# Designs tried in a protein design run: peptides against a protein of PDB entry 1EMU. Part 110

Target 1, 132 residues: chain A of PDB entry 1EMU
Amino acid sequence: PPYLKWAESLHSLLDDQDGISLFRTFLKQEGCADLLDFWFACTGFRKLEPCDSNEEKRLKLARAIYRKYILDNNGIVSRQTKPATKSFIKGCIMKQLIDPAMFDQAQTEIQATMEENTYPSFLKSDIYLEYT

## One batch from the design tools (peptide; made by RFdiffusion4, then SolubleMPNN)

Design b2_p26_4_s4 (from b2_p26_4, 8 letters changed)
Fold by OpenDDE base, seed 2:
Structure b2_p26_4_s4 (fold): chain B 132 residues (1-132), chain A 26 residues (1-26)
Amino acid sequence: as target 1 above (132 residues)
Amino acid sequence: DPLDLSEEEEEEEDKLLEELIEEAEK
């Protein structure tokens, strides 16, 4: 069953809508749901192909991601991303050079945070165990 | 300043972000 795959890898969990839903519920209780939202924001952003018609939209999205998750010093995403990573993202926005991969490093760092802490804790949570 | 936005502009971008996340989770 899918829930067994979720225990094998975080990727499997994030590829399943039921898994995402349960994991988000858990993260909300832990006060760190922004980790998941940021991860998906980065994924969605990278999928947008640069072109003249969506240049403005991509800039808006990049700016939104930065303001929501990177700029907030009290936020979990900001606390779990390196200063150099945050500085790079800001630089891209300031220069209006919006590459699809501009959030890759930040996403990697946040994924590592989930792998090391919240994901293992989720597998030990009542939310997951009651589902199984 | 590219980061200097009005409140209305920020609200628009927040909506775009919400849609982006929703689409990415499908």
Scores: peptide ipSAE 0.815, ipTM 0.974, DockQ to the pose 0.911
Fold by OpenDDE base, seed 3:
Structure b2_p26_4_s4 (fold): chain B 132 residues (1-132), chain A 26 residues (1-26)
Amino acid sequence: as target 1 above (132 residues)
Amino acid sequence: DPLDLSEEEEEEEDKLLEELIEEAEK
């Protein structure tokens, strides 16, 4: 069943609507739901192919992601991303050089945070265990 | 300043971001 796959891979968890829902609930209780939202924001952003028709939209999205998660010095995403990574993202926005991969390093760092902390904790949580 | 936006502009971008996340989770 899917819940067993969730325990074997974070990717499997994040590829399942029920898994996402339960994990988000858990993260909200832990005060770190932004980790998940940021991860999906990065994924969604990377999928947007650069072209004349979506150039403005991509800039707006990049700016929104930065303002929401990176700029907030007290936010969990900001605390779990390296200064050089945050600086790079800001630089891209300031220069209006919006590459689809501009958030890749930040996403990697946040994914590592989830893998090492929140994901294992989720698998030990009442939310997950009661579901199984 | 590319990051200097009005309140209305920020609200528009926040909405775009919300839609992006929602779509990415599908």
Scores: peptide ipSAE 0.814, ipTM 0.974, DockQ to the pose 0.931
Fold by OpenDDE base, seed 4:
Structure b2_p26_4_s4 (fold): chain B 132 residues (1-132), chain A 26 residues (1-26)
Amino acid sequence: as target 1 above (132 residues)
Amino acid sequence: DPLDLSEEEEEEEDKLLEELIEEAEK
């Protein structure tokens, strides 16, 4: 069953709608739901192909991601990203140079945080265990 | 300042972000 694959890799968990739902519920209880939302925001952003028709939209999205997750010094995403990474993102926005990969480093750092902390804890949680 | 936005502009961007996340999870 799918829940067994969720225990094998974070990728399998995040590639399953039921897995995402349960993991989000867990993260909300831990006050860390922003980790997951930020991760998906970065994924979605990278998939947007740069073109004249979506240039303004991409800039707006980049600013939104920055304001919501990076700028808030008390937020979990901000606390788990390197100062240099946050500075780079701000620089891209200030210069209005919005490359599809501008959030890649930040996403990598947040993914590492989940792999090392919240994902293992999720597999030991009553939310996951009761589902099995 | 590219980050100096009105409240209305920020609300628009927040909605775009919500839609982006929702679509990315599919």
Scores: peptide ipSAE 0.815, ipTM 0.974, DockQ to the pose 0.926
Fold by OpenDDE base, seed 5:
Structure b2_p26_4_s4 (fold): chain B 132 residues (1-132), chain A 26 residues (1-26)
Amino acid sequence: as target 1 above (132 residues)
Amino acid sequence: DPLDLSEEEEEEEDKLLEELIEEAEK
């Protein structure tokens, strides 16, 4: 069953619509839903192919991601990303140098946070256990 | 300042971000 695969890897959980839904519900209860949204934002951003026609859109998206998750010092994403990582992202935006991989380090750090904390807790939660 | 946007511009970008996340989860 899919729920068994979810317990084997975070990747399997995030590759399943039902898994994402349950995990998001859990994260909302923990006040950490931004971790998931940020992770998907980074994934979506990296998929955008740089070209003349979408340069403005990519810059807008980069700014949006930064403002929503990185800039807010009280946010969970900001608290779980290193200062150097946040500074790098800001620098890219300030210089308007928007590389598809500019959020990769931040995504890695947030993924590690989920792997070490929220993901294991989810597998022990009533939400997951009642689903199984 | 590239980060100095109007409220309307920020709302537009927030909408783009929402769409980005929704698409990435599919």
Scores: peptide ipSAE 0.814, ipTM 0.974, DockQ to the pose 0.940

Design b2_p26_5_s1 (from b2_p26_5, 13 letters changed)
Fold by OpenDDE base, seed 1:
Structure b2_p26_5_s1 (fold): chain B 132 residues (1-132), chain A 26 residues (1-26)
Amino acid sequence: as target 1 above (132 residues)
Amino acid sequence: MEEERKKKIEELIEEILKKLLEEEEK
């Protein structure tokens, strides 16, 4: 069953709507749902290929991600991303150089945070265990 | 099944992006 795959890798968990739902519920209880939302936001952003028709959308979206997750010093995403990474993103926003990969390093760092902390905890949680 | 699964994930991502844009415009 899918829940066994979820225990094998975070990737498998995040590649399943049910897994995502359970994991998000767990993260909300831990006060760190933003980790997941940011991760998916980065994924979605990277998929938007630069072109004339979506230039404004991409800029707005980049700013939105920056303001919500990076600029918020009290947020878990900000706390779990390195200063150099946040500075780079800020620079991209200020210069309006919106490369599809501008959030890649931040996403990697947040993914590492999940891999090392929240994901293992999730697999030990009542939420996951009751599902199995 | 695989395509449907991927589609659901894409929809989830789109919803996240949509909410972000809505907040940006407030």
Scores: peptide ipSAE 0.685, ipTM 0.932, DockQ to the pose 0.928
Fold by OpenDDE base, seed 3:
Structure b2_p26_5_s1 (fold): chain B 132 residues (1-132), chain A 26 residues (1-26)
Amino acid sequence: as target 1 above (132 residues)
Amino acid sequence: MEEERKKKIEELIEEILKKLLEEEEK
């Protein structure tokens, strides 16, 4: 069953709507749902190909991601990203150099945070165990 | 089944992005 695959890798968990739902519920209880939302936001952003018709949308979206997750010093995403990474993103926003990969490093760092902390905890949580 | 699974995730991502844009457009 899918829930067994979720225990094999975070990738499998995040590739399943039901897994995502349960994991997000868990993260909300832990006060860190922003980790997941940011991760998916980065994924979605990267998929938007740069072109003339997408320029304004991509800039607005990049700014939104930056303001919501990176700029907020009290946010968990900000706390779990390196200063140099945040500085780079800020630079991209200020210069309006909106490369599809501009959030890749931040996404990697947040993914590592989930891999090392919240994902293992989720697998030991009542939410997951009672689902199985 | 695989295609439907991917579509559901894509829809989830699109909703996240949509909400972000709505918050930005004040």
Scores: peptide ipSAE 0.685, ipTM 0.932, DockQ to the pose 0.927
Fold by OpenDDE base, seed 4:
Structure b2_p26_5_s1 (fold): chain B 132 residues (1-132), chain A 26 residues (1-26)
Amino acid sequence: as target 1 above (132 residues)
Amino acid sequence: MEEERKKKIEELIEEILKKLLEEEEK
């Protein structure tokens, strides 16, 4: 069953709607659902190819991601990203240089946080174990 | 079924982005 694949890799968990739902529920209880939401936001943002027709949309979205997750110094995403990474993102926003990959490093750092901390904890949680 | 699964994930991502944009508009 799918839940066995979830235990094999975070990738498998995040590639399944039910897995995502359970993991997000767990993260909410831990006060760190923003890790997952940010990760998916970065994925979605990167898929938006730059062109004249979506330039304004991409800028607004980048600004939204920055303001919600990076600028918030008390947020879990901000606390789990490197100062240099946050500074780079800020620079992109201020200069309005919105490359599809501008959040890649931050996403990588947040993914590492999940891999090393919340994901293993999830597999030991009542939410996951009761589901199995 | 795999394509349907992928579609569900894409829809989830789109919803996240939509909410972010809505918040930005406020």
Scores: peptide ipSAE 0.686, ipTM 0.932, DockQ to the pose 0.923
Fold by OpenDDE base, seed 5:
Structure b2_p26_5_s1 (fold): chain B 132 residues (1-132), chain A 26 residues (1-26)
Amino acid sequence: as target 1 above (132 residues)
Amino acid sequence: MEEERKKKIEELIEEILKKLLEEEEK
């Protein structure tokens, strides 16, 4: 069953709507749902290939991601990303150099945080165990 | 089943991006 695959890898968990829903519920209880939302926001942003018709949209979206998750010093995403990574993103925003990969390093760091902390805890949680 | 699963994930991502853009306009 799918829940067994979720325990095999974070990738499998994040590739299943039901798995995502349960994991997000768990993260909300832990006060760190922003980790997951940021991760998916980065994935979505990277898929928006630059073209003449979407430049304004991409810039606005990049600013939104920056303001919500990176600029907020009290946020979990900001606390779990390196200063150099946040500085790089800030630079891209200020210079309006919006490369599709500009959030890749931050996404990697947040993914590592989930892999090392919240994902293992989720597999031990009542939410997951009661589902199985 | 695979295609349906992928579509659901794509819809989830689009919803997240949509909310971010809406917040930026405020």
Scores: peptide ipSAE 0.687, ipTM 0.932, DockQ to the pose 0.932

Design b2_p26_5_s2 (from b2_p26_5, 13 letters changed)
Fold by OpenDDE base, seed 4:
Structure b2_p26_5_s2 (fold): chain B 132 residues (1-132), chain A 26 residues (1-26)
Amino acid sequence: as target 1 above (132 residues)
Amino acid sequence: EEEERRKKIEEIIEKIMEELLKEEEE
């Protein structure tokens, strides 16, 4: 069953709507749902191909991601990303240099956080265990 | 089935992005 695959890798968990739902519920209880939302936001952002017609949208989205997750010093994403990474993102926003990969490093760092902490905890959680 | 699963994930991503854009406009 799918829940067994979820225990094999974070990738498998995040590749399943039900897995995502359960994991997000767990993260919300832990006060760190932003980790997952940010991760997906970065994924979505990167997929937006830059072109003349979507530059405004891309800029707005980048700014939104920055303001919500990076600029918020009290947020879990900000606390789990390195200063240099956040500084780079800030620079991109200020200069309006919105490269599709501008959040890649931050996403990597957040992914590592999930891999090392929240994902293992999820697999030990009542939410997951009771689901199995 | 995998294609449908992929679409569901894409919908999740799209929803997140839309909410972010909505918040930006507010």
Scores: peptide ipSAE 0.698, ipTM 0.938, DockQ to the pose 0.970
Fold by OpenDDE base, seed 5:
Structure b2_p26_5_s2 (fold): chain B 132 residues (1-132), chain A 26 residues (1-26)
Amino acid sequence: as target 1 above (132 residues)
Amino acid sequence: EEEERRKKIEEIIEKIMEELLKEEEE
């Protein structure tokens, strides 16, 4: 069943709507749902190929991601990203150099945080175990 | 099955991006 695949890798968990729902519920209880939302926001942003018709949308989205997750010093995403990574993103925003890959390093760092901490804890949680 | 699953993930991503854009305009 799918729940067994979720225990094999974070990738499998995040590739399943039901898995995402349960994991996000767990993260909310832990006060760190922003980790997952940021991760998906970065994925969505990277998929937006630069063109004349979506330049405004891409800039607005980049600013939104930056202000909500990176600039918020009290946020879990900000606390789990390296200063150099945040500085790079800030630079891109200030210079309006909105490359599709500008959040890749931050996404990698947040993914590592989930892999090392919240994902293992989720597999031991009542939410996951009661589902199985 | 794979295509349906992929579409559901894309919907999640789209909703997150839409909410971010909405907040940016407020």
Scores: peptide ipSAE 0.695, ipTM 0.937, DockQ to the pose 0.979
Fold by OpenDDE base, seed 1:
Order: C-alpha cells, then structure tokens, then sequence
Structure b2_p26_5_s2 (fold): chain B 132 residues (1-132), chain A 26 residues (1-26)
C-alpha cells in the first residue's frame, strides 16, 4: 500500500495526495506547515518558464514567496534557511532577476530540514500510525 | 494511475501558488 512507500522516502510521501494531506496535517499541528507549502511553492515556481506573457506573474509570485517565507524572520522557513541563501533571494528580488532556479537552494535546505526532523517524526506520529 | 497522481500533485502546487498570488495582491 502507498503508506509503506511513504515510509521509504520523503519523495514518495510528497508524491501522493493522501500522503501530503496527512503530512501537512501533522506539520500544522507542529506549527510548521509552511515548510511544506514553501517546498511546493518553489517547485511550482521553478516550473514556470520565463516568457513575456508570464513575466509579471513570475515576479509577483517570487515576491510573494519571498515576503511570506523568507522575509518573515519569525517564520519556520526563515529560521531553517541560511542567511546567505536568504540574501541571495533578496538580491534577486531587488534586482528583479527572477531566475527559475532562484529558490532552489532554499528549497534544498527546507527539504533537508524535513528529512532530518519532521519527516521522521511524522512516521512515528499517531496520524501516520493510525493510518497504517 | 501515475498520470492521475501527478495531476493531483500539480493541482496542489497550483493552489498554493494561487494563494500566494492572492495574498500578494491583498
């Protein structure tokens, strides 16, 4: 069953709607749902191919991600991303150089945070265990 | 099945991005 795959890797968990739902519920209870939302936001952003028609959308989205997750010093994402990474993102926003990969490092760092902390905890949680 | 699963993930991503854009405009 899918829940066994979820225990094999975070990737498998995040590649399943039900897995995402359960994991997000867990993260929300832990006060860190933003980790997951940010991760998906970065994924979505990277998939937007730069072109004239979506330039404004990409800029707005990048700014939104920055403001919500990076600029908020009290946020879990900000606390779990390195200063150099956040500075780079800020630079991109200020220069309006919106490369599809501008959030990649931040996403990697947040992914590592989940891998090392919240994901293992999730697999030990009542939410997951009761589902199995 | 894989295609359907992928589409569901894409929907999640799109929803997150839409919410972000909405918040940016508010």
Amino acid sequence: as target 1 above (132 residues)
Amino acid sequence: EEEERRKKIEEIIEKIMEELLKEEEE
Scores: peptide ipSAE 0.695, ipTM 0.937, DockQ to the pose 0.973
Fold by OpenDDE base, seed 3:
Structure b2_p26_5_s2 (fold): chain B 132 residues (1-132), chain A 26 residues (1-26)
Amino acid sequence: as target 1 above (132 residues)
Amino acid sequence: EEEERRKKIEEIIEKIMEELLKEEEE
């Protein structure tokens, strides 16, 4: 069943609507749902390839991601991203150089945070275990 | 099957992006 695959890799968990739902519920209880939302926001942003028709939308979205997750020093995403990474993103926003890969490093760092902490904890949680 | 699964994930991503854009305009 799918829940067994979720335990094999974070990728499998994040590639399943039901897995995402359960994991997000867990993260919300832990006060860190922003980790997952940010991760998906980065994925969606990267898929928006640069073109004339997407320029304004991409810039607005980049600014939104930056302001909500990176600029907020009290947020968990900000706390789990390196200063150099945040500075790079800020630079892109200020210069309006909105490359599809501008959030890649931040997404990688947040993914590592989930891999090392919240994902293992989720697999030990009542939410997951009761589902199995 | 696989396509339906992928579409569901894409819907999640799209909703997140739409909410972010909405917040940016407010």
Scores: peptide ipSAE 0.697, ipTM 0.937, DockQ to the pose 0.978

Design b2_p26_5_s3 (from b2_p26_5, 16 letters changed)
Fold by OpenDDE base, seed 3:
Structure b2_p26_5_s3 (fold): chain B 132 residues (1-132), chain A 26 residues (1-26)
Amino acid sequence: as target 1 above (132 residues)
Amino acid sequence: SAAERQRKIEELIEEIMEKLLEEEEK
């Protein structure tokens, strides 16, 4: 069943709507749901094709991601991303150099945070165990 | 199906992105 795959890898968990829902519920209880939302936002952003018609939208979205998750010093995403990574993103925003991969490093760092901390805890949580 | 599961994920991502854009317009 899918819940067994979720325990095998974070990737499997994040590739399943039910898994995502449970994991997000858990993260909310831990006060770190932004980790997941940011991760998906980065994925979505990277998939947007750069073109003239998307330029404004991509810039706005990049700014939104930056302001909500990176600039917020009190946020879990900001606390779990390296200063150099955040500075790079800031630079891209200020220069309006909106490369599809501009959030890749930050996403990697947040993914590592989930892999090392919240994901293992989730597998030990009542939320997950009661579902199984 | 795998395709259906993927579509659900894509819809979720789109929703997250749209919410971010809405907040940016404030």
Scores: peptide ipSAE 0.678, ipTM 0.935, DockQ to the pose 0.931
Fold by OpenDDE base, seed 1:
Structure b2_p26_5_s3 (fold): chain B 132 residues (1-132), chain A 26 residues (1-26)
Amino acid sequence: as target 1 above (132 residues)
Amino acid sequence: SAAERQRKIEELIEEIMEKLLEEEEK
């Protein structure tokens, strides 16, 4: 069943709508749902191909991600990303150099945080165990 | 199907992105 695959890898969990829903519920209880939302925002952003017609949209979205997750010093995403990574993103925003990969390092760091902490805890949670 | 599962994920991502854009404009 799918829930067994979720325990094999974080990738499998995040590739299943039901798995995502349960994991997000768990993260909300832990006060760190922003980790998951940021991760998906980065994925979506990277998929937007740069062109003349969507340049403004991409800039706005990049600014939104930056302002919500990176600039907020009290946010969990900001606390779990390295200063150099945040500085790089800030630089991209200020210079309006919006490369599709500009959030890749931050996404990697947040993914590592989930892999090391919240994902293992989720597999031990009542939410997951009661589902199985 | 795998295609349906992928579409659901894409829809979720789009919703997250749209919400961010809406918040940016407020």
Scores: peptide ipSAE 0.676, ipTM 0.934, DockQ to the pose 0.925
Fold by OpenDDE base, seed 2:
Structure b2_p26_5_s3 (fold): chain B 132 residues (1-132), chain A 26 residues (1-26)
Amino acid sequence: as target 1 above (132 residues)
Amino acid sequence: SAAERQRKIEELIEEIMEKLLEEEEK
């Protein structure tokens, strides 16, 4: 069953709607659901191909991600991203140089945070164990 | 199927992005 694959890798968990739902519920209880939302926001942003008709939308979305997750010093995403990474993103926003890969480093750092902390904890949680 | 699973993930991502855009427009 899928829940066994979820225990094998975070990738398998994040590739399953049911797994994502349970993991998000767990993260909300831990006060760190923003980790997951940010990760998916970065994925979605990277998939938006730059073009004339998409420029305004991409800029707005990049700014939204920056303001909500990077600029919020009290947020879990900001606390788990390196200063140099946040500075780079800020530079892109200020210069309006919105490359599809501009959040890649931040996404990598947040993914590492999940791999090392919240994902292992989730597999030990009542939410996951009761599902199995 | 794999295609169905992928579509569900894409829909989830779109919802997250739309919410961010809505907040930015405030």
Scores: peptide ipSAE 0.679, ipTM 0.935, DockQ to the pose 0.930
Fold by OpenDDE base, seed 5:
Structure b2_p26_5_s3 (fold): chain B 132 residues (1-132), chain A 26 residues (1-26)
Amino acid sequence: as target 1 above (132 residues)
Amino acid sequence: SAAERQRKIEELIEEIMEKLLEEEEK
């Protein structure tokens, strides 16, 4: 069943709507749901093709991601990303150099945080175990 | 199916991005 695949890899968990829903519920209880939302925001942003019709939209979205997750020093995403990574993103925003990959390093660091901490804890949580 | 699962994930991502854009406009 799908719940067994979720325990085999974070990728499998994040590739299933039911898995995502349960994991997000768990993260909300832990006060770190922003980790997941940021991760998906980065994925969506990277998929937006740079073109004349998308330029303004991409810039606005990049600013939104930056303001919500990176600039907020009290946020879990900001606390779990390295200063150099945050500085790079800030630079891109200020210079309006909006490369599709500008959040890749931050996404990698947040993914590592989930892999090392919240994902293992989720698999030991009542939420997951009661589902199985 | 795999295609159906992928579509659901894409819809979730789009919703997240739309909410971010709405917040930015305010």
Scores: peptide ipSAE 0.680, ipTM 0.935, DockQ to the pose 0.932

Design b2_p26_5_s4 (from b2_p26_5, 12 letters changed)
Fold by OpenDDE base, seed 4:
Structure b2_p26_5_s4 (fold): chain B 132 residues (1-132), chain A 26 residues (1-26)
Amino acid sequence: as target 1 above (132 residues)
Amino acid sequence: SEEERKRKIEELIEEILEELLAEEEE
């Protein structure tokens, strides 16, 4: 069953709507759902290929991601990203240099946080165990 | 199917992005 695959890798968990739903519920209880939302936001942002028609949209989206997750010093994403990474993103926003990969390093750091902490904890949680 | 699974994930991502854009427009 799918829930067994979820325990094999975070990738498998995040590739399943039901898995994502359960994991997000768990993260909300832990006060760190922003980790997952940010991760998916970065994924979605990177998929938007730069062109004249979506330039404004991409800029607005980059600003939104920056303001919500990076600029918020009290947020879990900000606390789990390195200062140099946040500084780079700020620079991109200020210079309006919106490269599709501008959030890649931050996404990598947040993914590592999930892999090392919240994902293992999820597999030991009542939410996951009761589902299985 | 795999295609349906992928579509659901893409829809989830789009919803997240749309929410972010909506917040930026406020």
Scores: peptide ipSAE 0.695, ipTM 0.936, DockQ to the pose 0.931
Fold by OpenDDE base, seed 1:
Structure b2_p26_5_s4 (fold): chain B 132 residues (1-132), chain A 26 residues (1-26)
Amino acid sequence: as target 1 above (132 residues)
Amino acid sequence: SEEERKRKIEELIEEILEELLAEEEE
């Protein structure tokens, strides 16, 4: 069943709407749902192919991600990303150099945070165990 | 189906992006 696949890898969990829903509920209780939202925002951003018609949209979206998750020093995403990574993103925004991969390093660091902390805790949570 | 599964994920991502853009316009 799908819930067994969720326990095998975070990737499997995040590739299933039901798994995502349960995990997000857990993260909200832990006060760190932004980790998941940021991760998906980065995924969505990277999929937007640069072209003349969507340049403004991509810039706005990049700024939105930056302001909500990176610039907020009190946020969990900001606390779990390295200063050099945040500085690089800031530079991209200021220079308006909006490469599809500009959030890749930050996404990797947030993914590592989930892998090492929240994901293992989720598998031991009442939310997950009750579902099984 | 697998196609339905993928579509649901894509819709979730799109909703997240739209929310971010909406906040940026405020």
Scores: peptide ipSAE 0.694, ipTM 0.936, DockQ to the pose 0.933
Fold by OpenDDE base, seed 5:
Structure b2_p26_5_s4 (fold): chain B 132 residues (1-132), chain A 26 residues (1-26)
Amino acid sequence: as target 1 above (132 residues)
Amino acid sequence: SEEERKRKIEELIEEILEELLAEEEE
């Protein structure tokens, strides 16, 4: 069943709507749902191929991601990303150099945070165990 | 199916992006 695959890898968990829903519920209880939302925002952003028709949209989206997750010093994403990574993103925003990969390093760091902390805890949680 | 599973994920991502864009314009 799918829940067994979720325990095999974080990738499998994040590739299933039901798994995502349960994991997000768990993260909300832990006060760190932004980790997951940011991760998916980065994935979505990277998929937007630059072209003449979407330049403004991509810039607005990049600014939104930056202000919501990176600039907020009280946020879990900001606390779990390195200063150099945040500075790089800030630079891209200020210079309006919006490369599809501009959030890749931040996404990697947040993914590592989930892999090392919240994902293992989720597999031990009542939410997951009661589902199995 | 795998295709349906992928579509659901894509829809989720799109919703997240749309919400971010809406917040940016507030």
Scores: peptide ipSAE 0.694, ipTM 0.936, DockQ to the pose 0.932
Fold by OpenDDE base, seed 3:
Structure b2_p26_5_s4 (fold): chain B 132 residues (1-132), chain A 26 residues (1-26)
Amino acid sequence: as target 1 above (132 residues)
Amino acid sequence: SEEERKRKIEELIEEILEELLAEEEE
């Protein structure tokens, strides 16, 4: 069943709506749901095709992601991303050079955070165990 | 199905992006 796949990899968990829902619930209780939301935001952003019609939208979205997660020094995403990574993103925003991959490094770092901390804890949580 | 599963994920992502955009315009 899917819940067994969730225990095999974070990728499997994040590729399943039910898994995402449970994991997000867990993360909310831990005060770190932003990790997941940011991760998906980055994924979604990268999928947007750069074109004339998307230019303004992509810039706005990039700014939104930056302001909500990177610039917020009190946020867990900001705390779990390296200064150089945040600086790079800031540079892209300021220069209005919005490459689809501009959040890739940050996403990688946040993914590592989840892999090392919240994901293992989730698999030990009552939320997950009761679901199984 | 696999297609349905992927679609649901895409919808989730879209919702997240839309929320971000809405906040940006706030």
Scores: peptide ipSAE 0.697, ipTM 0.936, DockQ to the pose 0.932

